# Designs tried in a protein design run: peptides against a protein of PDB entry 6B4J. Part 21

Target 1, 315 residues: chain A of PDB entry 6B4J
Amino acid sequence: DITMQWYQQLQDASMQCVLTFEGLTNSKDSQAKKIKMDLQKAATIPVSQISTIAGSKLKEIFDKIHSLLSGKPVQSGGRSVSVTLNPQGLDFVQYKLAEKFVKQGEEEVASHHEAAFPIAVVASGIWELHPRVGDLILAHLHKKCPYSVPFYPTFKEGMALEDYQRMLGYQVKDSKVEQQDNFLKRMSGMIRLYAAIIQLRWPYGNRQEIHPHGLNHGWRWLAQILNMEPLSDVTATLLFDFLEVCGNALMKQYQVQFWKMLILIKEDYFPRIEAITSSGQMGSFIRLKQFLEKCLQHKDIPVPKGFLTSSFWRS

## One batch from the design tools (peptide; aimed at target 1 I2 W219)

Design b1_p14_4_s2 (made by RFdiffusion4, then SolubleMPNN; from b1_p14_4, 9 letters changed)
Fold by OpenDDE base, seed 4:
Structure b1_p14_4_s2 (fold): chain B 315 residues (1-315), chain A 14 residues (1-14)
Amino acid sequence: as target 1 above (315 residues)
Amino acid sequence: MSFLKEELEKANSL
């Protein structure tokens, strides 16, 4: 399976990255520990500062992240920080930065859907300049949300239930599995972030270049989901999240082909989702149904709430 | 289903 091979390759690259900076993370030297913490803060704090307030502020954040990844010194916590402070500094920063982007999907976007767009445009722009960060974003995303690949993890003989639950994307702490609503909320945030990344380009980059992970991957994701047996509650939730965020962009890109896909969802795939939807899960199904019916009726998919406009970039 | 398969194949070739 090409999809599973791709998944595994990204996971292997991520694991190899962790091994490369193990010396930095496991060091008992006080100076190395200080450098690690400074680098971690320099990588993650700018991402946490991303907001919908002003395009100028977003540009400053982008420039700071790019400078750090380029080996330039940046100010963080009142200190000058550079990846050159340690031979493993760049690998560590790339990994932690990618992890933080996905975490913002998992946390911030999960709670505030509109936050997907400013986070995604920075991630996309950084990915364009630093492909390794993009691969690591995918690796982190796929590990936390296998539905972003998409694939459904299978229970293997001899596997512990908790390990299987973690593979499915559930958090398991102190032998307690995460509540379904919280799980779906986190998965939704990550899918929404992904759907935003694949359609957005950093406006100050070379837009003549091909998007490093563009809408073609969105089309692939959609096609793959539709070729899979739906999962109870999960498929209806994430399909809605995906279409709400990137449906307008897909419509513009694929036009008639996209509408054929939406009709196929309505006529062939919805009945399959309905067949596995319990009364307690009807909310997600109805939300998706109403969205699709509205889009088909109006022959339009609305621009998602929070989409960045020209006015945002002028602020 | 034939359409979906074809579109998947196209998407995977990109």
Scores: peptide ipSAE 0.026, ipTM 0.696, DockQ to the pose 0.874
OpenDDE base, seeds 1, 2, 3, 5: peptide ipSAE 0.025, 0.024, 0.025, 0.025; ipTM 0.690, 0.680, 0.672, 0.687

Design b1_p14_4_s3 (made by RFdiffusion4, then SolubleMPNN; from b1_p14_4, 6 letters changed)
Fold by OpenDDE base, seed 2:
Structure b1_p14_4_s3 (fold): chain B 315 residues (1-315), chain A 14 residues (1-14)
Amino acid sequence: as target 1 above (315 residues)
Amino acid sequence: SSFLQEQLKEAYAL
């Protein structure tokens, strides 16, 4: 399966990256530890500062991240920090930065859906300039949310139940599995972030270049999801999240083909979701139903709430 | 359905 090969390739690249900077992470030297911490902060703090407040601030954050990845010194924690401080510094920063973007999907976007857009536009812009960061974003995303690939991890003989639950994206702490609502919330955040990334371009970059991971991947994702058996609650939730965030962009890009897809979702796939939906899961089902019906009735998909406008970039 | 799978493959290829 080409999809699984792609998944595995990204995971292998991520693992190789970790092995490459293992010397930095495992060092007992005080200076190396200091450098590691400085690099980690320099990579992650700017991402945590991303907000919906002003485009000018977002540009400053982008420029800082780009400068760091370009081997230039940046100010972090009152110190000058550069990836050149250690031979493994660049690999470490790329990995931690990518991890942090996905973490913002899992946490910030999960709690505040509108946060997807400013995070995604920075991630997209950085990905355009630093393809390895993009691959690592996908690797982290796919590992935490296999539904973003999409695929359903399978239980293997001899596997511990907890390990299988983790493969499915659940958090398991002290032999307690995460509650379904919290799980879906985190998955939703990551899917929404992904749906935003594939449609957004950094406005100060070379917009004539092809998006490094554009809407064609969104189309692929939908096609793959619809070719899979629906999962109870999961499919209805994530399909809604995806369409709410990038449905308008897909509509504009694919026109008649998009509407054919939407009709297939409503007429063929939706009944299959209904058949596996319990009475306690009707919330996600009804939300998807209402969204599809509204879109088909109006022959339009609304621009998602929080979408970045020209006024945002002038602020 | 096999029909849906075929339609989706065609839609993706275009």
Scores: peptide ipSAE 0.025, ipTM 0.603, DockQ to the pose 0.429
OpenDDE base, seeds 1, 3, 4, 5: peptide ipSAE 0.024, 0.021, 0.023, 0.022; ipTM 0.598, 0.602, 0.631, 0.646; seed 4 fails the geometry check

Design b1_p14_4_s4 (made by RFdiffusion4, then SolubleMPNN; from b1_p14_4, 6 letters changed)
Fold by OpenDDE base, seed 5:
Structure b1_p14_4_s4 (fold): chain B 315 residues (1-315), chain A 14 residues (1-14)
Amino acid sequence: as target 1 above (315 residues)
Amino acid sequence: MEFLKEELEKAYAL
């Protein structure tokens, strides 16, 4: 399976990255610990500062992240910080930065769907300039949300229930599994972030270059989802999230082919979702139904709420 | 299903 091979390759690369900077992370030296902390803050704080408020602020954040990844000194916590302070500094920063982007998906986007767009455009722009960060974003995303690949992890003989739950993307703390609503909320946030990344380009970059992970991957994702048996509640939820965020972009890109796909979803796949939907899960089902019916009736998919406009970049 | 497989292959080729 090509999809699973791709998944595994990304996970292996991520694991190798962790091993590469193990010396920095495990060091008992006071100076090394200080450098690690400074680098971690320099990598993650700018991402947490991303907001929907002003394009100028977003550009400043982007420039800071890019400068850090380029080996230039940046100001963080009142100190000058550079990846050159340690031979493992760049690998560490790339890993932590990628991890933080995905965390913003599962936390910030999960709670505020419109936050997907400013986070995604920065992530896309950084990915264009630093491909390794993009690969690590995918690795983190796939591990936390296997549905972003997509694949549905299966229980294997001898596996602990908690390990299986973690593979499915659930958080398990003190032998207590995360509530289903919280789980779906986090998964939704990550899928929405992904759907935003694949359609957005940093406006101050080289627009003549091909998107490093563009809408073709969105088309692939949909095709894979439709070739899989639906999972109760999960498929209806995430399919809606994905289409709401990037459906308009896919419509513009693939035109007639997109509408054929949407008809296929409504006529062939949707009944399969219905067949596995319980009375307690009707919310996600009805939401998807109404969305599909409205889009097909109007022959249009609306631009998602929070989509960045020219006025945003002038602010 | 055949349509979806073909479209998947196209997506990887892009």
Scores: peptide ipSAE 0.027, ipTM 0.692, DockQ to the pose 0.864
OpenDDE base, seeds 1, 2, 3, 4: peptide ipSAE 0.027, 0.025, 0.024, 0.026; ipTM 0.689, 0.677, 0.678, 0.681

Design b1_p14_5 (made by RFdiffusion4)
Pose (drawn by RFdiffusion4):
Structure b1_p14_5 (pose): chain A 315 residues (1-315), chain P 14 residues (1-14)
Amino acid sequence: as target 1 above (315 residues)
Amino acid sequence: SQMEELIEQYLEQY
């Protein structure tokens, strides 16, 4: 409940932000749409540009967002734009910027697991300079993936199924329901991004402040889901690509206490899945063992493939 | 602050 109460605090806090700019979106004038167009354009593209080429150019995207959020003018396609045009624009750009981070994790990181880090450092950095943006990321991240909270949505009695599948985060339309395959990845990429944000810190600016969403939330996440019964395919999958990404940082921080948590899922939580998962979905549960059978005996959890090296930063 | 106390309880469990 401590988590579910905190879960609601962010959600209804985001709905307050959905209304603070109410009128900027619900506007049909010509100029009214031009403004709404140029802001969401110049605020959600730099996030899409986040590449793995170099940290050198990764700073441009960070600065371009810091200037845009802090109110300074920003060069956009054609003429320069700024938030000073409208008082509602700031509380609007922060909304659309937050969704993009999770959306970049939704599509890109789900397919390309390595791009989680170059995106997370910019987000873990912007979270410091502007905490309001972070709560909005924790807002969208949580509803599109309630498994990141982590809380498994229970079945409310007397309700149709298509109503329930939407609560699980499946993308559904009038008649189309998102397949399970093209769904499981959307969740992977989300928590792989979440697993990256908590362990990375923006290097530049020389800040003595602390990580806004510390690695402590990585421990609670593993603990909060390992104490409850696992879902068949969702848990064994998400439990793997979270440890692959953040298992190295947790091993260093919580040295022995983290290893205890691992020799538990080996002999206490693995049986909790072998019966729950049918023979048609053991694919996830198998990768989870192949991951630990090594790590437990190697006494090491490999650094996540795609970590930003020193070469990436200087270069 | 309540989240920090919850994390301390989980640390004590493990």

Design b1_p14_5_s1 (made by RFdiffusion4, then SolubleMPNN; from b1_p14_5, 8 letters changed)
Fold by OpenDDE base, seed 1:
Structure b1_p14_5_s1 (fold): chain B 315 residues (1-315), chain A 14 residues (1-14)
Amino acid sequence: as target 1 above (315 residues)
Amino acid sequence: SALEEEVQKMLEKY
C-alpha cells in the first residue's frame, strides 16, 4: 500500500545515505577519524543542550545547527568544525543529527514528556530549512517505532525471534528482550515527539510557507491506526500519548471532524481495544478511557503541559 | 462497518 511504499522509500533513502558516507565512517586514517568525531559532536551536542529553560538559548542552538548544515564553521569542543572538512561531511551530519533528534524522543521525552516541545520546534524549524534532515528523522523514527508509520511488522519464515522483536521496536541485549514497560516508555517518547513536530513551527522562520510535515500527517496517522486491528497495550498507550500532545491542535484544525473521530474511538474502537486488553494491561486502557471521557464531557482537549508560550520566546 | 467507512472518508480527505 501507499503507506508501506512511503516507509520503504524513507528507509531506502536512509540506507543510501549511510552508504554515501561509508568512506568517512570506515576510514582508518587518523585525520578522517578525528573529523568524523568532531562532526558527530557538532551535530549531536547542540540537540542534547535543548531545554525548556529559555527561548533565547533555544534560538542559539537552532542557529548553530543551521549554520553547521549550511556549511559554515561552528565552534564545537573548542574547535572550528565544518561539514566541508570532508566530502561526505554533510551527509554524515544530516544523518547523525536526525538520529539524535529521534534519540531524544526515545530517551529524554520518554522520561520528561514536556521536553517534546522544545526539541520538536527545533526539529521542525531545521526540517523546514533542510528537508533531507526531515526525511532522515522520519526514517529513524519509523525504524525505531514502526507504530509511528503506522504499521505492524510481521514475522517471516526463517526470521530469528530476536530480529522480529527488534523490528517491533524492542531492544534485545544479550538475547534478552526489554521489559514491556521500558519498551512502551520509549515508544511513548517517540510518538510524543512526533506529535509535537507535526504541530509546531519555528517562530523565526518564514511562517507563510506550509509546514513540511504538518497536522495533516497527524490526521493520516489517526486514520491509519483506526483502520488497523489494535495491539494489546501498544494501541491504548500510543493513542493516549498522541492525543495528549496534539489533540488540542487537531481539535482546532479539524473541528467537528475531529470530534467525530474521537467519538468513533470511544464507541467503536474502544471495545476492540478492551477485547485484547489483559488484566495486567488495564492501566493503559483506563488512562486512555479517562482521557477520552474527560475530553468528550468537557468538549475540549487541554493544551499539553510544556507547550511553548509567548513568554517562553521572550525569555 | 460504520467505523471503516468513516476512516475511509478521513483517508480520502487527506
Scores: peptide ipSAE 0.045, ipTM 0.755, DockQ to the pose 0.137
OpenDDE base, seeds 2, 3, 4, 5: peptide ipSAE 0.030, 0.025, 0.025, 0.035; ipTM 0.697, 0.641, 0.647, 0.708; seed 4 fails the geometry check

Design b1_p14_5_s2 (made by RFdiffusion4, then SolubleMPNN; from b1_p14_5, 7 letters changed)
Fold by OpenDDE base, seed 4:
Structure b1_p14_5_s2 (fold): chain B 315 residues (1-315), chain A 14 residues (1-14)
Amino acid sequence: as target 1 above (315 residues)
Amino acid sequence: DKLEELIKEMLEKY
């Protein structure tokens, strides 16, 4: 279908990107290795420095990333670093930057949900100026979290169990599969980051342009999720995460249609989730149920904790 | 099915 074609196209583009900078990554030359490491640090360190502290700091980080992607020299680790130092430098930096954004979803956002917003607004702004980075973000996100597409990977004949587990998004180390709680935590972080990206615009950019991957993709994601049979624990968890982060924005955009959706989730989709929920998995289901009931009762979706306000940008 | 109908409507808005 069209969704799977889109998924595959993004994966192919990502793979092609890796092949393009293979010369840089596989080089045994000391200078090339130094350049690689400098570029990797220049691409990833600014992302790791993103915080909820001040808008001015966030702007500085954004400007540094944008400068790097624009071929300008930036200071990193006490050195002047530029993507022009190697012919594959730009491709490498775009790939590593996109990878790092997704990694912040699965690590930082997973542990601190409010971190989704400052990371997402930078990612969105960079995506607007550098569409290839956005495509690579999606590629990395989809590979680590197929539920962000969304689709549920299927076991194919002859496939190794570990490969199937990895396809589902599990980490497998030393033939040990990741615990379910850790898996869901990482998936939650990535979905929350995605939900934040699709609703945020960099305030210092050209806001007259259409969001490169906006709330319409969130609406599509919900439609696709609801069109699928629920997956035990996963669907309830990620649906909650998504709606908690971007539900308020979706409510404002889709209004009556949004509420129609929530009612039908409660009335028609919840029984399907409940039917596949074991007693040990009731936590995720109950959390989603309580969230939706509260929202329907109050006729409001709360602004998510950590949402960036005007005061943040003045700091 | 109301949900199926909604899903179709949602996809049309994409």
Scores: peptide ipSAE 0.461, ipTM 0.931, DockQ to the pose 0.170
OpenDDE base, seeds 1, 2, 3, 5: peptide ipSAE 0.456, 0.456, 0.456, 0.444; ipTM 0.929, 0.931, 0.930, 0.929; seed 5 fails the geometry check

Design b1_p14_5_s3 (made by RFdiffusion4, then SolubleMPNN; from b1_p14_5, 7 letters changed)
Fold by OpenDDE base, seed 3:
Structure b1_p14_5_s3 (fold): chain B 315 residues (1-315), chain A 14 residues (1-14)
Amino acid sequence: as target 1 above (315 residues)
Amino acid sequence: SKLDELIEEMLKKY
């Protein structure tokens, strides 16, 4: 399967990246440890500072990340930090940066859905300039949220149950699996971030270039989801999350074809979702239903809350 | 099926 091959290739690349900077991460040298920590902070702190407050601040954050990835010194924690401090510094920073973007989806976006847009626009802009960061974002995203690929991990003979649960995206701590609500919340955040990334372009970049991972991947994702058997609660939740965030953009891009898809979801896919939806999971199903019915009735998909406007960029 | 047709169309646009 081509999708699974793509998934595996990204995972392999991510693993190879980890091996590449293993010397930096495993070093017992005090200076190397200091460099590692400084680089890690320089890569991750700017991402954590992304907010919906002002476009000017977002630009400063972007410029700082880009400068770091470009081998320029940046100020972090009162220190001058550069990826040139270690031969493995760039690989390490790219990996940690990508990891942090996905983590912000998992945590910040999960709790505050509107945060998807400022994070995503920075991620998209960085991806445009640094393709390896984009690949690593996908690798991290796919590993934490296989539904972003999408695929449903299968239990293999000899696999531990906990490992299978982790493959499904659950956190397992002290032999306790994560509660379903928390799991779905994290998955929602990551899907929302992904849906935002594929539609947003950094406004100060070369917008004449093709988006490195654009709306065509959103179209692919929907196609793959609809070609899969639904999972209880998961499919309804993530399909809603995806459409709420990027439905407006997909509507504008694919027009009549997009509406045909929505009709198909309502008429053909909903019964399949409903058939596997328990009474306790009806909330996600109802939410998706109401969303689709409203969109079809009004022949419009609303711009998502938190979408970055021209006024944001002037602030 | 209608679903198959739509999926095919969707995949062609990818």
Scores: peptide ipSAE 0.051, ipTM 0.768, DockQ to the pose 0.205
OpenDDE base, seeds 1, 2, 4, 5: peptide ipSAE 0.038, 0.042, 0.037, 0.041; ipTM 0.755, 0.755, 0.717, 0.764; seeds 1, 5 fail the geometry check

Design b1_p14_5_s4 (made by RFdiffusion4, then SolubleMPNN; from b1_p14_5, 8 letters changed)
Fold by OpenDDE base, seed 1:
Structure b1_p14_5_s4 (fold): chain B 315 residues (1-315), chain A 14 residues (1-14)
Amino acid sequence: as target 1 above (315 residues)
Amino acid sequence: SDLEKEIQKMLEQF
C-alpha cells in the first residue's frame, strides 16, 4: 500500500531525526541543557503567539521562525538564540517546531476552529522554505491522528489495549483512556489544521512555486476515506471538519469532479455511516447530514469562518 | 464496490 509506505517513511524520518539530536536531549551538561531549553523556546513560543489579530504580527512571527531555521540569531526570552549553538540544534528545532504546529491543531484549533487559518498559513509558508519541517509536521500529525493519513490502526496479537488506544490517537493517562468527546475534539482540531494547510500559501513567498503539500492531497484524503469502511462517530466528525474547512477550496479546484464526489458521499457513503451510528452519536451524523444537504441544495460550499482576507494582510 | 470504482475513475483523471 503506497499510503502506508508513505506513512512509514515519514515516521522513520521522524525517528531518525530524534536519534540525530539525542545527544542534545540526553546531555547532562548544564550548558547543553540551557541551549536545549533556549532552542525549544525559540522554536515553540512564536507558534504560540500566532493569532487572528493582525497580518503584520503574523509576518513578524513568520520572519522570526524563518530566521531561526536559517541559522540566524533570534531573540528569545531576552537572549540571543541560534541553531548554531549546537551541532544538533537545527534538527532539534525543526522537530520541535513541527511538533508545536501539530500541537496547536490538537489544542488551539480544537478549541477555536478559526485559529486553523493563521497557524496553517505560517506552517505552509515555513514548509515551502523548509521542506524537512513539513515532513516532520506530517509525521507528528500522522502519529497523533492516523485518520489524517488516513488509515485505521489494527490491534495486533499480544498488544496491550492501552498501546492500541494510543495508536488510535487516544490519550491514556494513569490507565484511563480519554473520553470520546475530548478525543474527537483533538482529532477535529488536527484535521481542520491539515485541511487549512493544504489550501493556504504564504502571501509573501514565491507564489510561482507549487504548494509543497497542496489540495491534491486533500482530494487524495477524501478518496482514501471513502474507500475505507466508516468508523463510528469518527468518520462523520472528521469528514465534516475536513469539508467545512477545505470544501470551498476543493470545489473551486475540482469543480464538477468535486460535486460528483459530494454526491457519492451523500448517496453511497452516508448510508454506510448511518448504519453504524448509534443514538448517542447522532449529533455528528446530523451535523454532517445537514452540511451535505445544504451544500448540495445551494450548489455551494461557504468560505470557512476565519478564512484570511485581504484586509487581514493589510492590518 | 461500485463506489470504489467510481472514486478510482475520478482519481485517474487527476
Scores: peptide ipSAE 0.032, ipTM 0.736, DockQ to the pose 0.175
OpenDDE base, seeds 2, 3, 4, 5: peptide ipSAE 0.029, 0.033, 0.030, 0.031; ipTM 0.698, 0.738, 0.704, 0.732; seeds 2, 3, 4 fail the geometry check

Design b1_p14_6 (made by RFdiffusion4)
Pose (drawn by RFdiffusion4):
Structure b1_p14_6 (pose): chain A 315 residues (1-315), chain P 14 residues (1-14)
Amino acid sequence: as target 1 above (315 residues)
Amino acid sequence: SFLEEALEEALAEE
């Protein structure tokens, strides 16, 4: 309940932001759409540019967003644009910027697991400088993936199925329901991004402040889901690609206590899945063991493939 | 038990 109450605080807090700019979106004038068009454009593209080439150019995207959010003018395609054009623009750009980070994790990181880090550092940095943006990231991240909270949505009695699948985060239209394969990845890329944000810190600017969403939330996440019965395919999958990404940082921080949590899922939580999962979906549960059987004996959890090296920063 | 204690500690630190 402490978590479910905190879960609601962010959600209805985001709905307050959906209304604070109400009128900027619900506007049909020519100029009214041009403004709504140029802001969302110059605010959601730099996030899409976030690449793995170098941290040198990764700073440009960070500065371009810091200037845009802090009110300074920003060079866009054609003429320069700024938030000072409209008082509602700031509380609007922060909304669309937040969704993009999760969206970049939704599509890109789901397919390319390594791009989670170059995106997370910019997000973990923008979260420091502007905390308001972070709560909005925790807002969208949580609804599109309630498994990141983590809370498994229970079945409310007397309701149709298509109504329930939407609550699980499946993308569904009038007649189309998102397959399970093309769904499971959308959730992997989300929490792989979440598992990266909590362990990374923006290096530049020399800040003595603390990480806005500390690695402590990584420990509660593993603990909060390992205390409750696992879902068949979702848990064994999400439980793996979270440890592959953040298992190295947690091993260093919570040295022995983290190991205890691992030798638990080995002999107490693995059986909790072997019966729950049918023979047609053991694919996820198998990767989870192949991951631990090594890590437990090697006394080490490999650093996530795609970590930003020193070469990446200087270069 | 250990998971419950670890969960309570993590919530307290928040």

Design b1_p14_6_s1 (made by RFdiffusion4, then SolubleMPNN; from b1_p14_6, 7 letters changed)
Fold by OpenDDE base, seed 2:
Structure b1_p14_6_s1 (fold): chain B 315 residues (1-315), chain A 14 residues (1-14)
Amino acid sequence: as target 1 above (315 residues)
Amino acid sequence: DFLEKMLKEALEKL
């Protein structure tokens, strides 16, 4: 399975990255600890500011992140910070930056779906200039949300139940598994962020170049999902989230082929979802149903709420 | 191309 090989390669690269900067993270030296904290703040604070700003401020944030990744000094917390302050500084910043982008999907986008677009356009632009950050974004995303690959983790003999639950993307704290509604909310946020990334290009970059992780991956994702047995509540929820965010872009890109896929979803795959949907899970099912019916009836998929317009970039 | 192989594998299963 080439998809699983891809998943594993990204996880291995992420693990190797962690090992590379272990000296920085495990240092007991006071100066090294200070550098670590400064680098962590410089990598993560700009990302946390994305959801609240206009186009001009978004450009400032992008430029700051790019400058940091380029080895230039940036101002953070009233200090000049550079990845050159430590030999493992760049690897650490790339890892923490990628982690923070995914965390914004998990937290901010989960609560405010429209936040997906400004976060995604910055992530896409940074990925274009810094491919390693993109690979680490995928690694973090895939680990937290295996449905973004997509695959369903399997229980292995001798595995602890809690470890299996974590592999499925659940948070387990004090031997208590996360509630299903909170789990789905977090997964939704990450899928929506991913669906936004694959369609957005940073407007101030070289747009003639190929998108580093474009709509072809969205098409692959849909094809893979349709070839998997649906999971109760999960499939209906995430399929809706994905189509709501990137369905319009996929429609524009793939035209008639996209509509054939949508009909296949409605007529062939949707009954399979229905067959595994309990009365308590009817909400996600109905939402997907209504979306598909509306899109097929109108022969259009609406531009998602929060999509960045030309007016946003002039602000 | 790795992406083409991934896409082909996914589409062949449809």
Scores: peptide ipSAE 0.035, ipTM 0.711, DockQ to the pose 0.113
OpenDDE base, seeds 1, 3, 4, 5: peptide ipSAE 0.028, 0.020, 0.030, 0.028; ipTM 0.682, 0.626, 0.696, 0.694; seed 3 fails the geometry check

Design b1_p14_6_s2 (made by RFdiffusion4, then SolubleMPNN; from b1_p14_6, 6 letters changed)
Fold by OpenDDE base, seed 3:
Structure b1_p14_6_s2 (fold): chain B 315 residues (1-315), chain A 14 residues (1-14)
Amino acid sequence: as target 1 above (315 residues)
Amino acid sequence: SFLQEQLQEALEQL
């Protein structure tokens, strides 16, 4: 399976990255520990500062992240920090930065859907300049949300139930599995972030270049989902999240082909979702139903709430 | 279904 091969290649690259900076992470030296913490803060704090407030602030954050990845010194916590402070500093920062972008999907976007767009445009712009960060974003995303690939992890003989639950994307703490609503909320945030990344370009970059992971991957994702058996609650939730965020962009890009797919979803795939939907899961099902019906009736997919406008970039 | 076949064909052409 080509999709599973791609998944495994990204996971292997991510594991290799962790091994490359193991010396920095496992060091008992006080100076190395200080450098590690400074680099971690320099990589992650700017991402946490991303907001919907002003385009000028977003540009400052982008420039700071890019400067750090380019080996330039940046100010973090009142100190000058550079990836050159340790031979493994760049690999570590790339990994932690990618991890933080996915974490913002999991946490911030999960709670505030509009936050997907400013986070995604920075992530896309950084990915364009630093492809390794993009691959690591995918690796982190795929590991936390296998539905972003998409694939459904299978239980293997001899596997612990908790490990299988973690493979499915659930958090398991103190032998307690995460509640389904919290699980779906986190998965929704990550899918929404992904759907935003594949459609957005950094406005101050070289727009003549092809998007490093563009809307063609969105089309592939939909195709793969439709070729899979639906999962109870999960499929209805994530399909809605994906279409709400990138449906307008897909409609503009693929036009008639997109509408054919949307009709197929409504007429063929939606009944299959209905057949596996319990009474307690009707919320996600009804939301998807209403969205599909509205889009087909109006022959339009609305621009998602929080989409970055020209006025945002002038602020 | 015919729609599934067309979708699959459209997807193979991407």
Scores: peptide ipSAE 0.023, ipTM 0.661, DockQ to the pose 0.289
OpenDDE base, seeds 1, 2, 4, 5: peptide ipSAE 0.020, 0.022, 0.020, 0.020; ipTM 0.649, 0.654, 0.653, 0.650; seed 5 fails the geometry check

